# Peptides against a protein of PDB entry 6DSZ: the designs that were tried, part 43

Target 1, 361 residues: chain A of PDB entry 6DSZ
Amino acid sequence: NYVVTAQKPTAVNGCVTGHFTSAEDLNLLIAKNTRLEIYVVTAEGLRPVKEVGMYGKIAVMELFRPKGESKDLLFILTAKYNACILEYKQSGESIDIITRAHGNVQDRIGRPSETGIIGIIDPECRMIGLRLYDGLFKVIPLDRDNKELKAFNIRLEELHVIDVKFLYGCQAPTICFVYQDPQGRHVKTYEVSLREKEFNKGPWKQENVEAEASMVIAVPEPFGGAIIIGQESITYHNGDKYLAIAPPIIKQSTIVCHNRVDPNGSRYLLGDMEGRLFMLLLEKEEQMDGTVTLKDLRVELLGETSIAECLTYLDNGVVFVGSRLGDSQLVKLNVDSNEQGSYVVAMETFTNLGPIVDMCV

## One batch from the design tools (peptide; made by RFdiffusion4, then SolubleMPNN)

Design b1_p10_7_s2 (from b1_p10_7, 3 letters changed)
Fold by OpenDDE base, seed 2:
Structure b1_p10_7_s2 (fold): chain B 361 residues (1-361), chain A 10 residues (1-10)
Amino acid sequence: as target 1 above (361 residues)
Amino acid sequence: SALEEALSTL
C-alpha cells in the first residue's frame, strides 16, 4: 500500500486582498486549485490563518462588502459551477468559514465559453455577473436574507466576449465588455435591469478597438470609465474622454494580469507573459469646476518577477505575485532603482512544485 | 521621474 501523500497544490490560479477576517485586518487570499489559503498581512510578512478545501477548482474568487457589513464577504465559483458566499467568523481561537449562501449555476443548455469562466461583482453589491456560456450573461442578485443563490440569464447578442467588468459610479449596474465579431474587437456597455431581467443601452461604446484587446479594467471615481488593454495599446474611455497610448515596451510580451494599487484608480500593476512588472499611471487634471479628468496615461517598467497569473498590491509597496507557471513571490517596490534599473526586490519565494497530476491509481 | 514620484507615495 503506497500511501501517496496527497501533495498540496502549489500553483496559484487566483489571489485577492481585502478585509475578510475582520474590518481591520488586511488579508491575502490565495486560490490553489481546490484550496483556499487565507493570510493576514503583517509587518513581519504573511501570517497563515486558515486553509479551506473547496468542492472543486476555484474559477472565480472575489471579495465584496455589501452595505452594512463590517467586513468583506467572499464569492467563490468553482469550475463545476458551484457558487458560494463565504464569511469568516472567529470566536476566541475557533475559526469558522461560514457558507452564507450557495447554489449551482450550471445551465442545461449552453456552449461553455472557450475563454473560460468570468465572474464579476457590481461595485455597489447589487449583483454578481457571470459569463459562463456564449450568448448568455448570468445574473445572481445579491440579497442578504437569501441562503440560496438564485440566478437568471440575460441573452447577450455579442457571442464572443473577451472580458467584462462592472463600471463604477452607475445608477444602474452597468457592464463594460470587449467582444469580437467578424469586423474586429469592440467595446460596449449595457445597463442590467434586475427588475425586467434584460439589458438596456449603456452610456457608451467604442467600435474597432485594437485587434488584440484582451482586458477591461473598470476605473473608480473620480475618473470613472474603463481601461482597455491590448497587445500594442492601452486605451481609456469614460463616454466623454478617450485617450490611447502605444508604448513600445508592452509590445514585447502580452499583458496577462492587472491589479489596482490605489482606491481611486490612479495606479495599476500590470504583469506580462515574460514576468515583467509594470506600473500604469493615470495622471489627473483638476478642472476649474473641480471635476477631475484624465490628463495622460503612462506605463513604466518596474522590473522582473515570476510570470504572474495574478497580482495583488498589499501595502507599503509590497506586492504578491501569484504564479501558476513558476514560483509565487512576495516582492517589494523600491523608490530607487538598483544597478540594473529594477525597482523590484524579491522578499520571499514560494516554491511551485508544478501541476498536481491527479493520477487516480 | 514620474515613476519615482509614484513609488515614493506607496
Scores: peptide ipSAE 0.601, ipTM 0.961, DockQ to the pose 0.935
Fold by OpenDDE base, seed 1:
Structure b1_p10_7_s2 (fold): chain B 361 residues (1-361), chain A 10 residues (1-10)
Amino acid sequence: as target 1 above (361 residues)
Amino acid sequence: SALEEALSTL
């Protein structure tokens, strides 16, 4: 009896940081195919708490905190369109991951989008948005008492959405998205009406962005608005202010992931296809009326890591680099550069054994 | 530098 110990997946396909186990604990959650790993971030490193098997490959993993919750809940969507909301419960030494809500959000008719599944949560926890199919935006209303995740579709005129986020500081849930048409790539906003189940006109749009614009970052208050990342340029827009930079260093390799460092959106980490780690800096200007506006954008090279599939800032300059192609890493950002000009030091490396060939015996 | 200032407040 060869107990082929099924090797656990080691390739990371998603990561998120938040307060999932308690209000006080900082957690790192890592998606490895069908497995969810939960860690507590400590001064000594990552402490494993729980590992959870999912009924499919994790496609979306997002933490969110509804009003009146003391800790974050976890939204998961699988590649087979199974959605769930998970809660961590601990009673003494007993640890349970409970399903608060679940549902299947697959449509019988629709073209699956070529850019894959996108799942987003409104910052005020009013809804979940899903881009699963071309020309459709799926909405899951968030209701605390609803154990069944029910969804509806809103038609998008824009058939080729590249990326989408919910904006911050909006009275109604508002999406910002990059889309492609025959004239190029553009940015548009829509308000989402839960009542009427339709889109209303959003606060702003930007036509003819960079041809390779691929990512939207929603920026928190006080700045608000969004950052659009392309191959050659990074742009900011909030309806009132537009700013663009084209730093030559980002042309060398495509930026593929990002993560917010500060709650106020002043700093972001960017990772490219060569494993370069950057910091995007939003410089503030305080106006005489006490309003904060964006003064400038800067991109600075921090150093090199494994090629990131996902990035997440933890605390105290520690970053988790989730890699699909290489080893995942915990890295420290230092104030002073080393002899090679790098601000990055590897603290821990997690060996990636490559694709688990499920040998169906 | 702006980077060193940003890194000093992490």
Scores: peptide ipSAE 0.611, ipTM 0.962, DockQ to the pose 0.938
Fold by OpenDDE base, seed 4:
Structure b1_p10_7_s2 (fold): chain B 361 residues (1-361), chain A 10 residues (1-10)
Amino acid sequence: as target 1 above (361 residues)
Amino acid sequence: SALEEALSTL
């Protein structure tokens, strides 16, 4: 019996950081096809803690902290629509990943969306939202005592959703999404009623955004609202304020991923299809009434990395660059640029051996 | 620069 030790997947298709192992530990979680890798971030680098095999390709991986939990829980959705909520438990030397809840969220009807699976969590942990099929938004209520992930669908009139996020600071769970219709791309918001299982009118909309608007970033308080990233422009909207920039530097290559640096959403990392790493800066203005408003948006080139599928800021200017097409990297952001004008230094590189064709022999 | 200021607080 040649146990062909199937080569472990090396291509990264998702990464997230948070406090999964404990309240005190900073973790990096990496999705590599069906494999979940859990690390503790230390001053010495990444310490491996656990590897978990999943029942399918990880399509969504998000950390969230329900009220009263001391550490983050992990939501995973597979490409086969298996959903679970995972908890890390350690008892002495025994490390267990416990399934708090699970379910299959596949529908018998619906067209799978061409842009793939989108999964989002309400910042207040009231629900999970899933865009799996055109014209449907699936809701999983987050109830503490429910071991079965029950879902329901709300009909979306907008058939071609490009990206969707939950907004911060909303009394009711509120989604913001980019969609395409025959007139172009637009941004819309909906409130999600758990009681009525329907959408209510959201706080704002923006018609006729950039034709290639592809990503929504929900901005935390105090700014609130959302950033919309296109090919040529970056826009901000919160219902009261609109701001747009069109920095020439982003026209060279399409931005494909982002990650928030600050809890308050003042800084973001952006990665493009050429492996350029940018910082998006939100400049604040404090009003006389004590309200904070967005004064300006800036995009600054940090340097070059592997082409990011996902980015996550860790700590102390260290960034994990998860790559599907190239080698993943730990990089350091420096205050001073090198001779080439780069603020990025590679600390560690993780060889990507390419797609593992699961040859079921 | 605005970038250097931003990087100094990481």
Scores: peptide ipSAE 0.609, ipTM 0.961, DockQ to the pose 0.936
Fold by OpenDDE base, seed 3:
Structure b1_p10_7_s2 (fold): chain B 361 residues (1-361), chain A 10 residues (1-10)
Amino acid sequence: as target 1 above (361 residues)
Amino acid sequence: SALEEALSTL
């Protein structure tokens, strides 16, 4: 009996970087369908620590650090609406992934959204937000001692949400989202009241954005606000300042993923459907009162990679390119371009063997 | 260039 060892999933559908194993270790976490791979980032490359089998396809994977935790916790939501919060524990050579909390967040009534599952975490770790169904926003309050993830729904008037994020620097948890109606696409904000279980009016809105506006990036302090990425334009708004650019280079292919390079949100990586890698630059202006404002936005072409499903900056100009359609890569960003004008060099390539047909034998 | 300056601080 040749036990055909079922080939391990190789297509990447998510990746995150943070401090999951310890406060000092830098980790790369990779989602491959039902598998979670955990690495430590070292000067010698990626060191594998553990692989974890999940009870379903990973749909959301986010690291977060509640106040008073020494290291990050991992939130996972599966395509079957099973939610968990995971902790890494090591005792000598014994490595355990502990479930701190779990729950099923499926509703009996609701239309699953056509744009799929969106999961977001408040930067101050007050709540998790989930867009699972049209016209609903699900909230999971984050409480330290609760082993059961309890959720409630808030009705959303905007039925066709494209993307949503929590904003930084808000007294109350505040969402920013792109939505579509018969008049076009728009951006709106809402404050989330945990007490009243309702939305309050947010700080700002922008009606009639670009028709193909598809992504929201929440920008940390000192800038605050959000970046909205479309097919033809990139816009910034924080309630007080609006700025838009329309670089011709982004019209050639749709931007599909992004990742923050700097903790202060000064630089982002962008990936498009042709495998082009860009850097988005936020130019700062220091005001006389010591406040920092956004002066300008720039988009610069770095080079070409595999078509990214997800991007994550590691350290020292090293980027992990998670690919679903092609091979995943570790790439180095160099200061000097090569003879072809590329700043990108492939360091390592991870072969994608394509979709594993789960032959249930 | 502005890009090379940005890349030099990675």
Scores: peptide ipSAE 0.608, ipTM 0.962, DockQ to the pose 0.934

Design b1_p10_7_s3 (from b1_p10_7, 4 letters changed)
Fold by OpenDDE base, seed 3:
Structure b1_p10_7_s3 (fold): chain B 361 residues (1-361), chain A 10 residues (1-10)
Amino acid sequence: as target 1 above (361 residues)
Amino acid sequence: SVLEEALSKL
């Protein structure tokens, strides 16, 4: 009997930080194909808490906190369109991951989008949005008492969505998305009506953005709006203010991932295809009426890491670099640069042994 | 620098 110890997945395809185990604990959650790893972030490093097998490759993993929950819940969508909401429960030494809700959100009709699965959660936890198929936006209403995740589709006129997010500070759930048509790439917004199951006109649009605009970042209050990241430019728009920068340093390699550092959206980490780590800075201007507006955008090179599939800021200048192509890392951001001008120091490296094909036999 | 000032606030 050869017990082939099935090698555990090492390639990271998603990571999130939040308060999943308790309100007080800071957690790092890592998706490695079909496996979910849960850590507590401590002064001594990452403490493993639980590892969970999922019924399929994790395609979306997002933490969210509905009103009146003491800790975050976890939304997972698999590549086979199985959706679940997970809760952590501990009773003494017994640790359970409980399924609060589940459902299959696959459609029988639709073209799967070439840019893959996108899953987003409204910041006010009113709904989950899914871009699974061209010309459709799927909505899962969030209801506390519903163990069955029910979804409906809204028709999207824009067939080629590149990226989509929910905006902050909106009375109704509002999406912002980059799409492509024969004239180029554009940004548009829609309000989502849960009652009517339709789109209403959103607060703003921006036609003819950069041809390689690839990512939307929803910016929290007080700024609001969105950042659009391209190959050559980074732009901000909130309906009232538009600002664009074209820093030469980002032209060298494509930005592929981002993560918010500050709850107020003042700083972001950006990773490119060469493993360069950047900080995006939003400079504030306080108006005489107490409103905060964006004064400027700035991009600064921090250093080099493994090529990030995902980034997540933990605490105290520590960043987890989740890599699919290379080794994942814990890195420290330092105030002072080293002799090479880098602000990044590797603290720990997690060897990537390559893609594990989970043959579900 | 602006970066060092930003990093000092982490």
Scores: peptide ipSAE 0.477, ipTM 0.940, DockQ to the pose 0.932
Fold by OpenDDE base, seed 2:
Structure b1_p10_7_s3 (fold): chain B 361 residues (1-361), chain A 10 residues (1-10)
Amino acid sequence: as target 1 above (361 residues)
Amino acid sequence: SVLEEALSKL
């Protein structure tokens, strides 16, 4: 009997940061296939706290803080459509991951989207949105007292959604999405009515964006709106202001992931398919009335890392680079460049042993 | 540079 010691998964397929263990702790949560790893970020590096086995491959992992919660809750959706909301509880040395709510959100009818599962949370924690199937947007209302995750579907006229996010600063939950039709790619917004279980017209749209527009970033207040990332261009739109840049450097490789550095959305990290790390900068202009508007967008090359599947800014210029194709890294951003012009220094590397081939014995 | 200024605020 060869006891094949099941190797733990090492390929990272998601990461998030927030305050999951306590209000004070900064956490890094890493998804490795069916495994969730929970770390506390310390001055000495990543301190492991808990590892959790999930009932399937983690497809969505998002932290959110409902009103009146002292710490973040974790939403997980698996590739088998098992949804849960998790809470960290510690009592002395005893650590428990509590399921606050759970449900299966699989539909019997619908074509699974070829671009995979998208899960998003409204910034005001009113709902979770899921793009699982073409022509459907699934809504999970967030109710504190509900242990069972109930969902409903809203029909999308747009069958080929590329990416979707909830916008910030909206009276009603509002989605912004890139979609493709026979005329090209477009950006549209919809308000989501929980009461009527329908879409209402959103605040703005942008027809005929770049043909390879692939990502939506919702921008917090005071800017609001969204950033649309393509192969050749990065655009900002908030309904009132439009700005586009086409920096030649982004044409060299496709941007595949992003992470917000500042709570106000002034800076983002971008990673491409070559492992290049960029900073996207939103330059502000303060108007005479005290309003803040976007003055300019800039993209600056920081350096090179492992090819990121996900990026997470931690603190003090430290970034976690979650890699599926290579080794994950903890990197430091420095103010001064090295002799090669890089602002990135690797602090720690986490070996990726590659995909666990489930050899069914 | 703009980048150095941005990095100095990390």
Scores: peptide ipSAE 0.477, ipTM 0.941, DockQ to the pose 0.938
Fold by OpenDDE base, seed 1:
Parts: C-alpha cells; structure tokens; sequence
Structure b1_p10_7_s3 (fold): chain B 361 residues (1-361), chain A 10 residues (1-10)
C-alpha cells in the first residue's frame, strides 16, 4: 500500500489579514483550494498556528467583527455553496476552530453567474450578501444566536452584475455594484431592507462607466463612496464628488486584485496580470469645517511580484502576494527604490507545485 | 516624492 501522501495544495486562491486568533495577534489566513492555513505575523516572519480542511474549495473567505466580539470571526463559502462562520478558540496548548453557524445556500433555480461567486459582509455586520446567480442577491442576516445560516433572495433587475460591495457609513446596509446591460457598464447603489426583504433606492448611481469596469472598492470614512477600476480608468464617486484618472501605465495589463493598506482608505495595493504591484493614493483636502474630501487620485508603480490572485497588507510595509499561477511571496515595500527603480524586495517565496491532480484511484 | 512620502508612513 503506497500511501501516496496527497500533496498539499500550494496554489493560493484567497488571503485575508485580521485578528482571528486574538484581539492582539495579527493573522494571515490563506486559502489553498480546500485548505485553510492560519499564521501569526511576527517580526521574524509568519508563524504557522493551524491548518483546517474544508468540505470543498473555498470560494469566499472574509473576516468580520460583530459588535461586542473581542476578535474577528471568519466567514467561508465553498464552491458547493456550503457556508460557515468560524471562531478560533485556544485553551492552553489546545487549538480549536469552532463552527458558530453553518448552512447550505444553494438555490434549486437560478443561472450561476459567469463572473463566479461574490461574497461580501456589511461593515456594520448586519448581513452577508452573496451574488451566486444572475438576477438574485442572497442575504444572510447576521444573528449571534442563530447556529443555522438562513438566507433569502432579493430579485435584482440588473441581471449581469460584474462586482458588488457594501458601502461604509450608511444608515441602512447599502450595496454598490457594477453591472452590464446592452448600453454598456454602469454603477448603481441599493439599500437593503432586512425587514421588508427588498431593495430601496440607494444614494447615487453613475451610468455609462468604462466598458471594462471590473472591480468595486468600498472606501471607508471619512471619504466614503467607492472606487471603480477598469482597464483604462480609475474612478471615485461618493454621491457628492466624482473624480476620474486614466494613467497610461494601467493600460499595459489588467488590474485583477486590490487590498486596502490604511484603515481610512488613503492607500490601496493593486496587482495586474503581469505581476506589477501598484500603490493607489487618495490625496486629502481638509475643508474649513473639518470635513475631509478627496483632492486627487494617483497610481504609482512599486515594482514586480508573482502574478497575484490576492493581495494583503500585513504591517511595516510587508505584503503577502497570494499567487495561483506562480510562487506566493512575502514582499517588503521600501521607502527608497533599488538600482532598477523598484520599491519591492522579496523576503520569502513559497513554491507553487501547480495543480494537484487528485487521482482518485 | 508623493510615493516616497506614502512609503515613509508604512
């Protein structure tokens, strides 16, 4: 009996940073197909804490902190529509990953969306939103006492949603999404009523955005609003202010992932299909009344990495580059460029052995 | 530069 030790997956398909093990620990969580890896970020590097097997390929992985939790909880959705909320518990040397809630959120009726599964969490932790099927937005209300994840659908008139996020600073949970119709791509907002299980009119919309607009970034306060990333342009809108840039450097390759560096949304990392790493900068203007407005947007090339499937800023200029196509990396951002004009230095590289063909013999 | 100032705040 050759126990072919099933090679562990090495291709990264998701990563997130937060405080999952404790309130004080900074964690990196990495999704590799059906495997979840949990690390503590230290001055010496990544310390492995736990590995967890999931019942399917991880499609969504998001950290969130409900009001009155001391640390983050983890939402996972699999490609087979199994949802769970996980909590880390440690008692001495015993480490347990506790399932607080679970459910299957598959619908019997619906066309699976061509752009895949999207999962988002309201910043105020009122609900989880799921775009699984065309013309449907699934809502999972977040209730602490509910061990069974119950969901309902709201009908979307917009059949071809490209990306969706919850906005910050909204009285009601509010989504912002890019959608496509026969006239092009557009941005719209909806308020989500948990009580009535319907959409209400959102605060703003922008018709006729760039034809290749592909990503929505929700911007936290004080700016609020959203950033829309296309092939040729990056736009900001918050209902009161609109700003667009078209830096020639982003036309060379499609931006495919992003991550927020600052809690206040002043800086973002962007990764493209050539492995270029960018900084998106939001320049502030302080008004005489103490309000902060967006003055300008800038995109700056930092350097080159492996092609990112996901990016996450850790701390002290350290970034995890999760790669599906190449080796994942820990990289450091330096203040000064090297002789090649790069601000990026590889600290650690994690070999990707490619797709594991599970030969079920 | 704006980039160097941004990177100095990491």
Amino acid sequence: as target 1 above (361 residues)
Amino acid sequence: SVLEEALSKL
Scores: peptide ipSAE 0.485, ipTM 0.942, DockQ to the pose 0.943
Fold by OpenDDE base, seed 4:
Structure b1_p10_7_s3 (fold): chain B 361 residues (1-361), chain A 10 residues (1-10)
Amino acid sequence: as target 1 above (361 residues)
Amino acid sequence: SVLEEALSKL
């Protein structure tokens, strides 16, 4: 019996940082196909804590902290529409990953969206939103006592959603999304009514954004609103303020991933298809009334890494670059550039052996 | 620079 020890997947398809193992530990969670790897971030590097096999390819992986939880919970959705909420429990040396809730969220009716599965969590942990099928937005209410993830669908008039996020600082859960119609790409917002199971009109919309607008970043308070990333432009909108930049440097390659550096959303990392790493900067202006408004947006080239599928800022200028196409990396952001003008130094590289072709023998 | 200032706050 050749136990072909199936090589563990090495291609990264998702990563997230938070406090999953404890309130105090900083964790890096890495999705590699069906495998979840959990690390503690230390001054010495990544300490492996646990590996978890999932019943399918991880399509969504998000940390969230409901009110009254001391640490983050993990939402996972698989490509086969199995959803779960996971909790880390440690009792002495015994480490358990507890399923707090689970469910299958597959619909019998619907066209799977060509842009794949999108899963988002309301910043106030009121609901999970899922774009699985064209013309449908699935809602999973977050209830503390419910072990069964119940979902319902709200019909979207917009059939071709490109990206969607929940906004911050909204009284009701509010989504912001880029969609395409015959006239181009647009940004729209909807409030989500859990009670009525419908959309209400959102606070703002922006018609006729850049034709290649591909990503929405929800910006925390005090700025609020969203950043829309295109091929040639980056725009900000919060209902009251609009700002657009078209830095020539982003035209060279499509931005494909982002990660927030600061809790207040003043800085983001951006990765493009050429492995360039950028910092997006939100410059604040404090008004006389104490309100904070966006003054300007800037994009600065940090350096080059492996082509990021996902990025996550850890701590102390350390960034994890999760790569599907190349080797994943831990990189350090330095204050001073090297001789090549790069602020990025590779600290560790994780060899990607490529896709595990499950040879069904 | 703005970048150096941003990087100094990491």
Scores: peptide ipSAE 0.483, ipTM 0.941, DockQ to the pose 0.962

